# Ledger of designs, part 226: peptides against a protein of PDB entry 2FGR

Target 1, 331 residues: chain A of PDB entry 2FGR
Amino acid sequence: SSVTLFGIVDTNVAYVNKDAAGDSRYGLGTSGASTSRLGLRGTEDLGGGLKAGFWLEGEIFGDDGNASGFNFKRRSTVSLSGNFGEVRLGRDLVPTSQKLTSYDLFSATGIGPFMGFRNWAAGQGADDNGIRANNLISYYTPNFGGFNAGFGYAFDEKQTIGTADSVGRYIGGYVAYDNGPLSASLGLAQQKTAVGGLATDRDEITLGASYNFGVAKLSGLLQQTKFKRDIGGDIKTNSYMLGASAPVGGVGEVKLQYALYDQKAIDSKAHQITLGYVHNLSKRTALYGNLAFLKNKDASTLGLQAKGVYAGGVQAGESQTGVQVGIRHAF

## One batch from the design tools (peptide; made by RFdiffusion4, then SolubleMPNN)

Design b2_p24_3_s1 (from b2_p24_3, 13 letters changed)
Fold by OpenDDE base, seed 2:
Structure b2_p24_3_s1 (fold): chain B 331 residues (1-331), chain A 24 residues (1-24)
Amino acid sequence: as target 1 above (331 residues)
Amino acid sequence: SYVPAPVVELSDEELTALLEEAEP
């Protein structure tokens, strides 16, 4: 048995031209190219092709030295794996997020990522973005000629908010085809939450696909999120993403990604476009730069996620420009 | 008896996988 110690420290200088007051924000931010993390993992061979595993991973905030503390909220799993696949117990990415975020060319972090995995409705649950869950059991199949799947269930443990009595319950899964240059998947999830103290179902459907042409990769996402409220009607968002990446000079990668967030409950759209560049100084260390434009229409108030600097909204109908320039180091 | 497990670094393959992971 061994324990692998691993991590990423990603820190940047970030700027956004507008906050909620219309003022600029700038400073030292985190996780612009990859989420900064510290992890411990390991496996034990139990014989017969069966393995036990553990994974403990927490986010690192290099700008403040984890002033709010350190925890294993990224992942805290024990697992069994073998020819049947893998069963995981503990807090993790939910299967839908784990698979469908893989189509995000900005690695689900910084100012460029697909922001569809969001709490669109001021849900009162801890994980109403549909990314992770507490009390999670997950199962992942092997790959069968390209076909694979994942399923998950999270216990609510009678968590109550207002009149909602099953907050934090998750059920979801994906089916996928991953073969050579092609990846495609369908994810479905439902999470129980509360909005305004009332029971609410967060329903999600996501389609993802990518194709690697060698000279460039194309990737796309189609998502619908619905917060189904017993009172006040559904809060529905349709999110679309299309991205391209290409290697540059054997040491770099350029990325371009567009997303549209059609927020039906407020009849308002937001458009995001991001240009990114990563320059590898080594296999472990990279410099990067991101330039993002977010155009809100009508009542839309979305903000770019410049973590550590400003991740809040803007005034309704306002546009935001963001820049990140940083260093990523993996160990 | 408890046998302490050695702490090891990521292999080059594991490092590549870590950098390719899209984990928010």
Scores: peptide ipSAE 0.522, ipTM 0.900, DockQ to the pose 0.680
Fold by OpenDDE base, seed 3:
Structure b2_p24_3_s1 (fold): chain B 331 residues (1-331), chain A 24 residues (1-24)
Amino acid sequence: as target 1 above (331 residues)
Amino acid sequence: SYVPAPVVELSDEELTALLEEAEP
């Protein structure tokens, strides 16, 4: 048996030209190229092809030294694995987000990520973005000639908000084909939550695909989220993403990603475009820069996620520009 | 007898995998 200590420290200087008041924000931010984290993991061979595992991982905020505290809310699992695949117990990424975020060329972090995995409806549940769950059991299949799948169930434990009695229950999964340069996946999930103290279902469907041409990678996402409310009608968002990345000079990578968020309940669209560059100083250390533009239309108030500087919304119909320049170190 | 497990760093392969992961 062994214990692996690992992590990422990613810290940047960030700027956004507008906050909720229309003023600029700037300062030291975190997690611009990869989410900063500290992790412990290990495996034990039990013989007969069976392994035990553990994984404990928490987010690091390098700008304030984790002033709000440290926890293992990223992942806190125990597992059994073998020829049957892997069973996990504990807080983790839900299977749908674990698979479908892999198509995001901005590593689901900073000012450039696909923002479709979001609480679109002022849901009152802790994980109404569809990313992680408490009280989760997950199962992942082996890869069978490219075909693989993952399934998850999270217990609500009778958590109540207002009249809603099943808050935090998740059921979901994906099917995928991963073979050489090709990846393609379909994910389906339902999460129980509350909106305005009333029971609400967060339904999600996501399609993802990528192809690596060697000289460049293309990636795409199609997502629909629906917050199905008993009163007031559905809050539906259709999200689309298309991205490309290419290696530059053997030590760099350039990334370009576009996303569209069609927010049906407010009849309003937001357009996001992000250019990124990563320069590897070593296997462990990189410099990076991101430039993002977010164009809100009509009643849309979306903001870029400049974590540690400003991650709030803007005024309705306002556009936001963001910049991050930083250092990423992995250990 | 408890045999203490060594604390180890990531291999080059595990480090590559960590940097390729898209985890919010």
Scores: peptide ipSAE 0.530, ipTM 0.900, DockQ to the pose 0.727
Fold by OpenDDE base, seed 4:
Structure b2_p24_3_s1 (fold): chain B 331 residues (1-331), chain A 24 residues (1-24)
Amino acid sequence: as target 1 above (331 residues)
Amino acid sequence: SYVPAPVVELSDEELTALLEEAEP
């Protein structure tokens, strides 16, 4: 058996032209091209095609040296794998996010990513963005002629918020077809949470697809989130994404992505457009730049996620411009 | 007897996979 030590340190200079007060923010930020992380993983061959595994991974904040501490909240799993696929026990990406974020050409991080995996309703659960869960059991199938699936269940452990019980319970999964240049997936999830101390169901449906033409890749997402409340009606958001990427000069990649967030509860839309460039200096080290525009309409207050600089909202109906220029190093 | 597992780096394949991961 071996233990693999791995990680990414991604640090950038970032700027956004507006915060919640209408002021600019700038400084050193993190995770602009890939989420900065430190991980430990390993596998043990148990014979007969069975393997045991572990994975421990935490986020790195290179701007402040993890001043808020370090933890394994990214992933903390033990697994069994074989010809049947993989069973995981522990905190991880939920199966729906693990699969459906793969269609995001901005790697689900920085100022350019698809922001559909969000707490749209001021949900009081820790993971109401639908990305990860505590107390998770997950199962991933092998790939059978392109077809694959993943399923997960997270225990609530009788967590309560206000009058809401079962907080943090997750059930979800995806079905997918991954064959050569084509990927397509359907994900469904339900999470129990609270809004205003009252029981709320976070329902999610996501469709994703991508096609690699060699000279360019196209990718798309369609998502609906509903926070179903007994009082005050459903908080529904329809999110759409379309992106393209292309290799440049054998060592570069250009990315363009558009997203629309149709926030039904406030009858308001936000439009996001991001241009990105990655320049590989080596297999491990890249320079990158991102330029993002976010146009809020009406009551929409969405902000770009310039992690380490500013990730808050803006004033209703305000537009925000963001820039990141950084270094990504993997080890 | 417990034999400590060696610490190793990512293979080129594992490194490629890590960099292709869209994990927030």
Scores: peptide ipSAE 0.534, ipTM 0.902, DockQ to the pose 0.704
Fold by OpenDDE base, seed 5:
Structure b2_p24_3_s1 (fold): chain B 331 residues (1-331), chain A 24 residues (1-24)
Amino acid sequence: as target 1 above (331 residues)
Amino acid sequence: SYVPAPVVELSDEELTALLEEAEP
């Protein structure tokens, strides 16, 4: 048996030119290239090709020293693994997010990521972004000639919000083909939540694909999220992403990503474009810079996620520019 | 006797995987 202590400390200087009041925000932010984290994990060989595992991981906020506390809300799993794949018990990424966020060239982090995995409806559940779940059982297959899959179920435990009685129930999974330079995946999920104290289903379908040409990688996402409400109609968002990355001089990576968020309930679009650069000083330490533009149309109020500085919305139809320059260190 | 598991650092492969992991 072994225990691995690991983590990332990623801290940046960030700027956004507009907040909800139309004012600029700037300061020290966190998690611009990778989410800052502290983790403990380990495995035990049980013989016969069976292993037990544990994983405990929490977010680090380097700007305030975790003033709101530390927890293992990133992951808190026990697992069994072997030739059959892996079964996990505990809070984790749901299988759909775990697989489909892998197509995000900004690693689902900072001001550049695909923001499709979102609470689009002011859902009252703790994980209405479709990223993680409490009380989760997950299963991941091995890779069989490129084909792989993951499945998950989270118990609601009769959690109630207003008249909703199944809040936090998740069912979902993906199928994928991962072979050499090609990756492609289909994810489907349903989560039970509440909106305005009323039962609501968060339905999600996501398609992802990437191809590594060696000199560059292309990646794409297509997503539909629907918050199906008993009263007031569906809150539907169609999200699209296309990105490219390329290695630079053996020590750097440049990334360019575009996303479109078509928010059907408000008949409004948002356009995001992000340019990023990572400069590796070592295997563990990098400098990075991100430049993002978010153009809201009509009633759209989306904001860039400059964590630790400003992650709120903007005024309807306003555009936001964001910059992050930081240091990432992994241990 | 309780034998404490050794605390180890990430391997180079595990470090690469950690840095490539798209986890918000």
Scores: peptide ipSAE 0.508, ipTM 0.894, DockQ to the pose 0.694

Design b2_p24_3_s2 (from b2_p24_3, 11 letters changed)
Fold by OpenDDE base, seed 2:
Structure b2_p24_3_s2 (fold): chain B 331 residues (1-331), chain A 24 residues (1-24)
Amino acid sequence: as target 1 above (331 residues)
Amino acid sequence: SYVAPELVELSDEELEALLNEAAP
């Protein structure tokens, strides 16, 4: 058997011009181009095309040296794989997130990503952003002429919050077509949570597509998230994303992405636009820069996710500008 | 006897996959 040690250390200097008090924040941040991580993985050939696998991955915070500790909360799976696909047991990206975040040209990290995978409702569950789940069983099909799918179920294990008795239960999946320059996917998920101590369903539908023209890539997302509350009505957000990327000079990539978050419960919109550049110094090391603008309207309080510097909200109706300049190294 | 697994680095293909992974 083999064990692969791998990781990414991504650290940046970041600035945002507004926090919740209206003040600027700046400092050393993490994960601006790729999420910093340390992982161990390996496989065992069991014969007949069957393999066992493991994957253990935790986030690295290079700015503070993991002052809050290290864990394998990114992924902690054991798997069986073969011609039938892959079955995974353990904490992981939920299938909907795993597939639909792949259309984010900012790799779901830093100040530029699509922020639709969010806890829109002050949900009290640990993973109410719809990204990962504990106690997860997942299945991924092979690719059949472009067609592929993934499904997942997470056990709630009778986790209770207030009167909610099934918190953390997830069911979801996607269907996709991935062939040559084209990718398209539909994802559906429901997660049980609590809001204000009351049972709440987080329902999510996401459409994603991308096309690689060689000279440029286009990518898009359409998402609806609903926190369905028994009392107080639904908290619904419609999120839209459109992005483009292009190679530059054989060593760089430029990215431009726009997102709109239509927060129906507060009748308020937020607009995000991000320009990014990655400059490869090698296959493992890159310099990068991101410039993001977030415009909140009305009661919207969204903030850019400058991890390690400031990832909180802003005052209602305020706009935020963010910058990240950093180094990414993979090993 | 137990044979400890060999510790190896990522292949170039695995490195490309890691860098292309959209994982928050």
Scores: peptide ipSAE 0.568, ipTM 0.909, DockQ to the pose 0.685
Fold by OpenDDE base, seed 5:
Structure b2_p24_3_s2 (fold): chain B 331 residues (1-331), chain A 24 residues (1-24)
Amino acid sequence: as target 1 above (331 residues)
Amino acid sequence: SYVAPELVELSDEELEALLNEAAP
């Protein structure tokens, strides 16, 4: 058996030119290029091609030393794996987010990521962003000639919020084709939640694709999220992303990504554009910089996620500029 | 006798996978 201690410490100086009051925010932030984390994982060979595994991972906040505490909310799984693939038990990324966020060139982290995996409806569930779930069983297939899939179910355990009685139930999965330079995926999920104390279904469909040309990578996402409420109609968002990345001089990577969030319930759009650069000082240590612009239209109040500095919204129709410059170290 | 698990560093491949993980 083996146990690996691993982690990332990513800390930055961040600035946003507007908060909810219209004021600037700046300071020391976390997780600008990769989410800061501490983890333990290991495997046991059970023979016959069967392995047991565990994974325990929590977020690190380098700016405050985890003042709000440490937990294993990133992942806390036990698994069996073999020629059949992998079965996981415990809190983890749901299969849909695990696969479909892989098309985000900003790794779902910092001020540049695709923000489609979001609680668009003020859902009252703990994981209404569709990223992770408690009480999750997941299955991942091996790759068969490029084809692969993942499936998940999370138990609600009769969790209630208001009149909603199945909060936290997840069912979802993806199918994918991953072969050489090409990746393409379709994800479908439904999560039970509550909005205003009323039962609500969070339905999600996501298409992703990428192609690596060697000299550059192109990536794209198309997503629809619907919070289906019994009263007040659906809260629907259509999210679109297109990105490009390219290696620079063998030690760097430049990234450019655009996203559009069409928030149908408020008839309002937000446009995000982000330029990023990572400079590898070693395999483990990098310097990085991100520059993001978020243009809200009409009633849109989206904010850039400058974690540790400001991750709130802005005034309706306001634009926000964000900058992060930081150090990432992996161990 | 209890054999304690060996502490192993991430391989280069595992390190690349960690750095490329798209998870908030």
Scores: peptide ipSAE 0.559, ipTM 0.905, DockQ to the pose 0.730
Fold by OpenDDE base, seed 3:
Structure b2_p24_3_s2 (fold): chain B 331 residues (1-331), chain A 24 residues (1-24)
Amino acid sequence: as target 1 above (331 residues)
Amino acid sequence: SYVAPELVELSDEELEALLNEAAP
C-alpha cells in the first residue's frame, strides 16, 4: 500500500478595475493558474487486478492561511478499481464537470476560465453550479480504443428547501473519445434544486472537443443550462468557448480563450477574453500572468473570479478588466 | 502484522497530471 501527500500553492497579486460599486479592487489573491490544494491519496493492491483507493483533497487559501477553516470539499472518496474501471463513493466532481472542464485551457481557475458551470438562476442548492455533489456514487469505464464514459448519481437524502423535497439529487454522465491528439465528449446532467423555495430542475448539456497539433492546441465548448421552474418560465443560458494554447521557447506556454454567455432570461450577453502566460522555472514551480476582459451587455452583471481579492458581480452593462501575476508551486 | 504504508512523492507523470487537472 502507498500514501501520497500532494498539493499546489498558487498565490498572486490581483487587480480588477470595477466592483459592484464601480470601484477598483487589488491585493493578494489565490488560485490564478491552478486551484491551491492539499491532498492525500493512496492505493492498495488487493490482488486479482482489484485495487482499493482513497482520495482526500481540500482547497488552500494562502492569502489568509485558511482563516475560514479547512475541509475535504474538493474530493473525499473511497474507490475500487480494476479491469472493469473505477467505482467511487463520496463527494467529488460530478462526471460531467470532471470531463467537460478538461477542455478549459485555463484549468477552470482564476480570471480566465470558462464560467458556464454556474448557478444562473439563484438556485438555493449548495452545488447549483453543476461542478461537485455530496452523497455521490460515480463509475468510470476503462478506455476502449479511445471510447470511454462516466456516470454518476447523488442522493438528495430528502433535503428540503421550501416546498422542494429532492434538493441535491444529481444524475448525469458523459461519453467520450480520447485518442492521441483528439478528445471529444458529450455530457448530460440533471440536478434537483429550488428557486424561490420552489422545486426546480437544473438541466445541462455540454459538448467539448480539443485537438493537439503539437505546435498548438485548439479547444472548444458548447453548453446549454436550463433552470426549469414550475412558475415563471425557464432560465436558459447558452455558453460558448473557443481557446488556443502554444508552447513558447520550451519553458513557456501562451493561452488565449474567448467565451460568450447568452443569458436568455434577461436577454443579455457577456463576452470574456483572456490572455495567459505561464513560465516554468522548474517542473514544480512556475510564474504566470493573466489579463482578462469581461464585457457585459444590457442587464448582465458577470464578474471575473479574482479569488481572494474580488469575485462578485459588477453593475448591469459594465465592463471589467482583471490582472493576475503570481507564483504556482506543486509538491 | 500491520505494515505502515510508505509516504511517496508524486512521480513525474502524476505531477504532470496534477498540473493539467482542470478543476475549480
Scores: peptide ipSAE 0.551, ipTM 0.905, DockQ to the pose 0.777
Fold by OpenDDE base, seed 4:
Structure b2_p24_3_s2 (fold): chain B 331 residues (1-331), chain A 24 residues (1-24)
Amino acid sequence: as target 1 above (331 residues)
Amino acid sequence: SYVAPELVELSDEELEALLNEAAP
C-alpha cells in the first residue's frame, strides 16, 4: 500500500486599510492563493473495481507555525469507491460547498474569494458557513456523459445550543453537468443551527456555471442563504459573483472577480472587486498578488479575509482595500 | 509481517488537482 504525503505552504505579506476601529492592519498572512494544508491520503485496491481510501488533511498557518495547534478539520474521511462512485465517512467539505466553490476563481481563499458561504445570522453552530460538516456521510456519482451529482447527510448526534436541538444536522446535494469547457451546477442544502439559543434552519440554494474559452474563462455564482427563525423573521442574503481569468505569457494567470452581497435583513449591499495575478515559477511554486476593494453600503460591515492579518468586519458603510503578495509552494 | 506503506509524492495530475481545489 502507499501513503501520499502532500501539502501547500502559502504565506503572504498582507495589508488592509481599515479594521473595525478604522485603523490599518498589515503583516504576514496565510493562504492568499490556496489554503495552506498538510495531508495524508492513500488508497487500497480491494479487487473487482472496489477501492478503499483514507484522507487526513489539516490547515497550516505558516506565519505562527500552527501555534493554535494542528488538526484534521479540513478532511478526515474513509471511503469506498468504484464504478458506483464514492462513499465517504467523516468530516469533509459538504457536497454543496465542494462543488459550488469550484466556480470561485480565487479558490475560496484570500481577499478575493466569493464570500457567500458565510454565517450571515450569527448562527451558533461551528459550521454555519455551509462549508464543512462533522459526522458526514457523502456520496459522489461518477460522471455520466457530463452529468454528475453529490449528496450528503451529517448527524447532529443530539447536539444542543440553548433550546435548539439537532444542531449540526446537514442534508444537501448538487446536480451538475461537466463536459469539456462547460460546467454548470445546482446545489441545495439545509443545516440545523441556533441563533440566540433558538432553533434555526440555514437553507441554501446555489447556482454555478463556468465556461473555458481557452483564451479566457468566465465563471458565475448565484446564491441565496436563509436563516429561518421562528422569532424575528428570516435572515436572507442574495449573493452574486461574476469572474474572468486568462492565461498570461504561458506562466501567468490574471483574475478579475466581482461579487455582490444583498443582505436583506439589514437592507444593505456590499460590493467586492478583486484583481489577482499568479506567476508560476514551477509546477509547485508560484508568486501571487491580490488587490481587493470591498464597498459596504448602509448597515453592511463585511471585511476582506486577510487570514493571519485581519479577517474581521469594518464599520457600517465603510469601504476596505486589501493587498496580498505571497509565495505558494506545493509538495 | 506488516510492511509499512511507502511515502509517495503526488503525481502531476494529483498536483494539478490539489492546486485547482477551491476549498477554504
Scores: peptide ipSAE 0.567, ipTM 0.908, DockQ to the pose 0.693

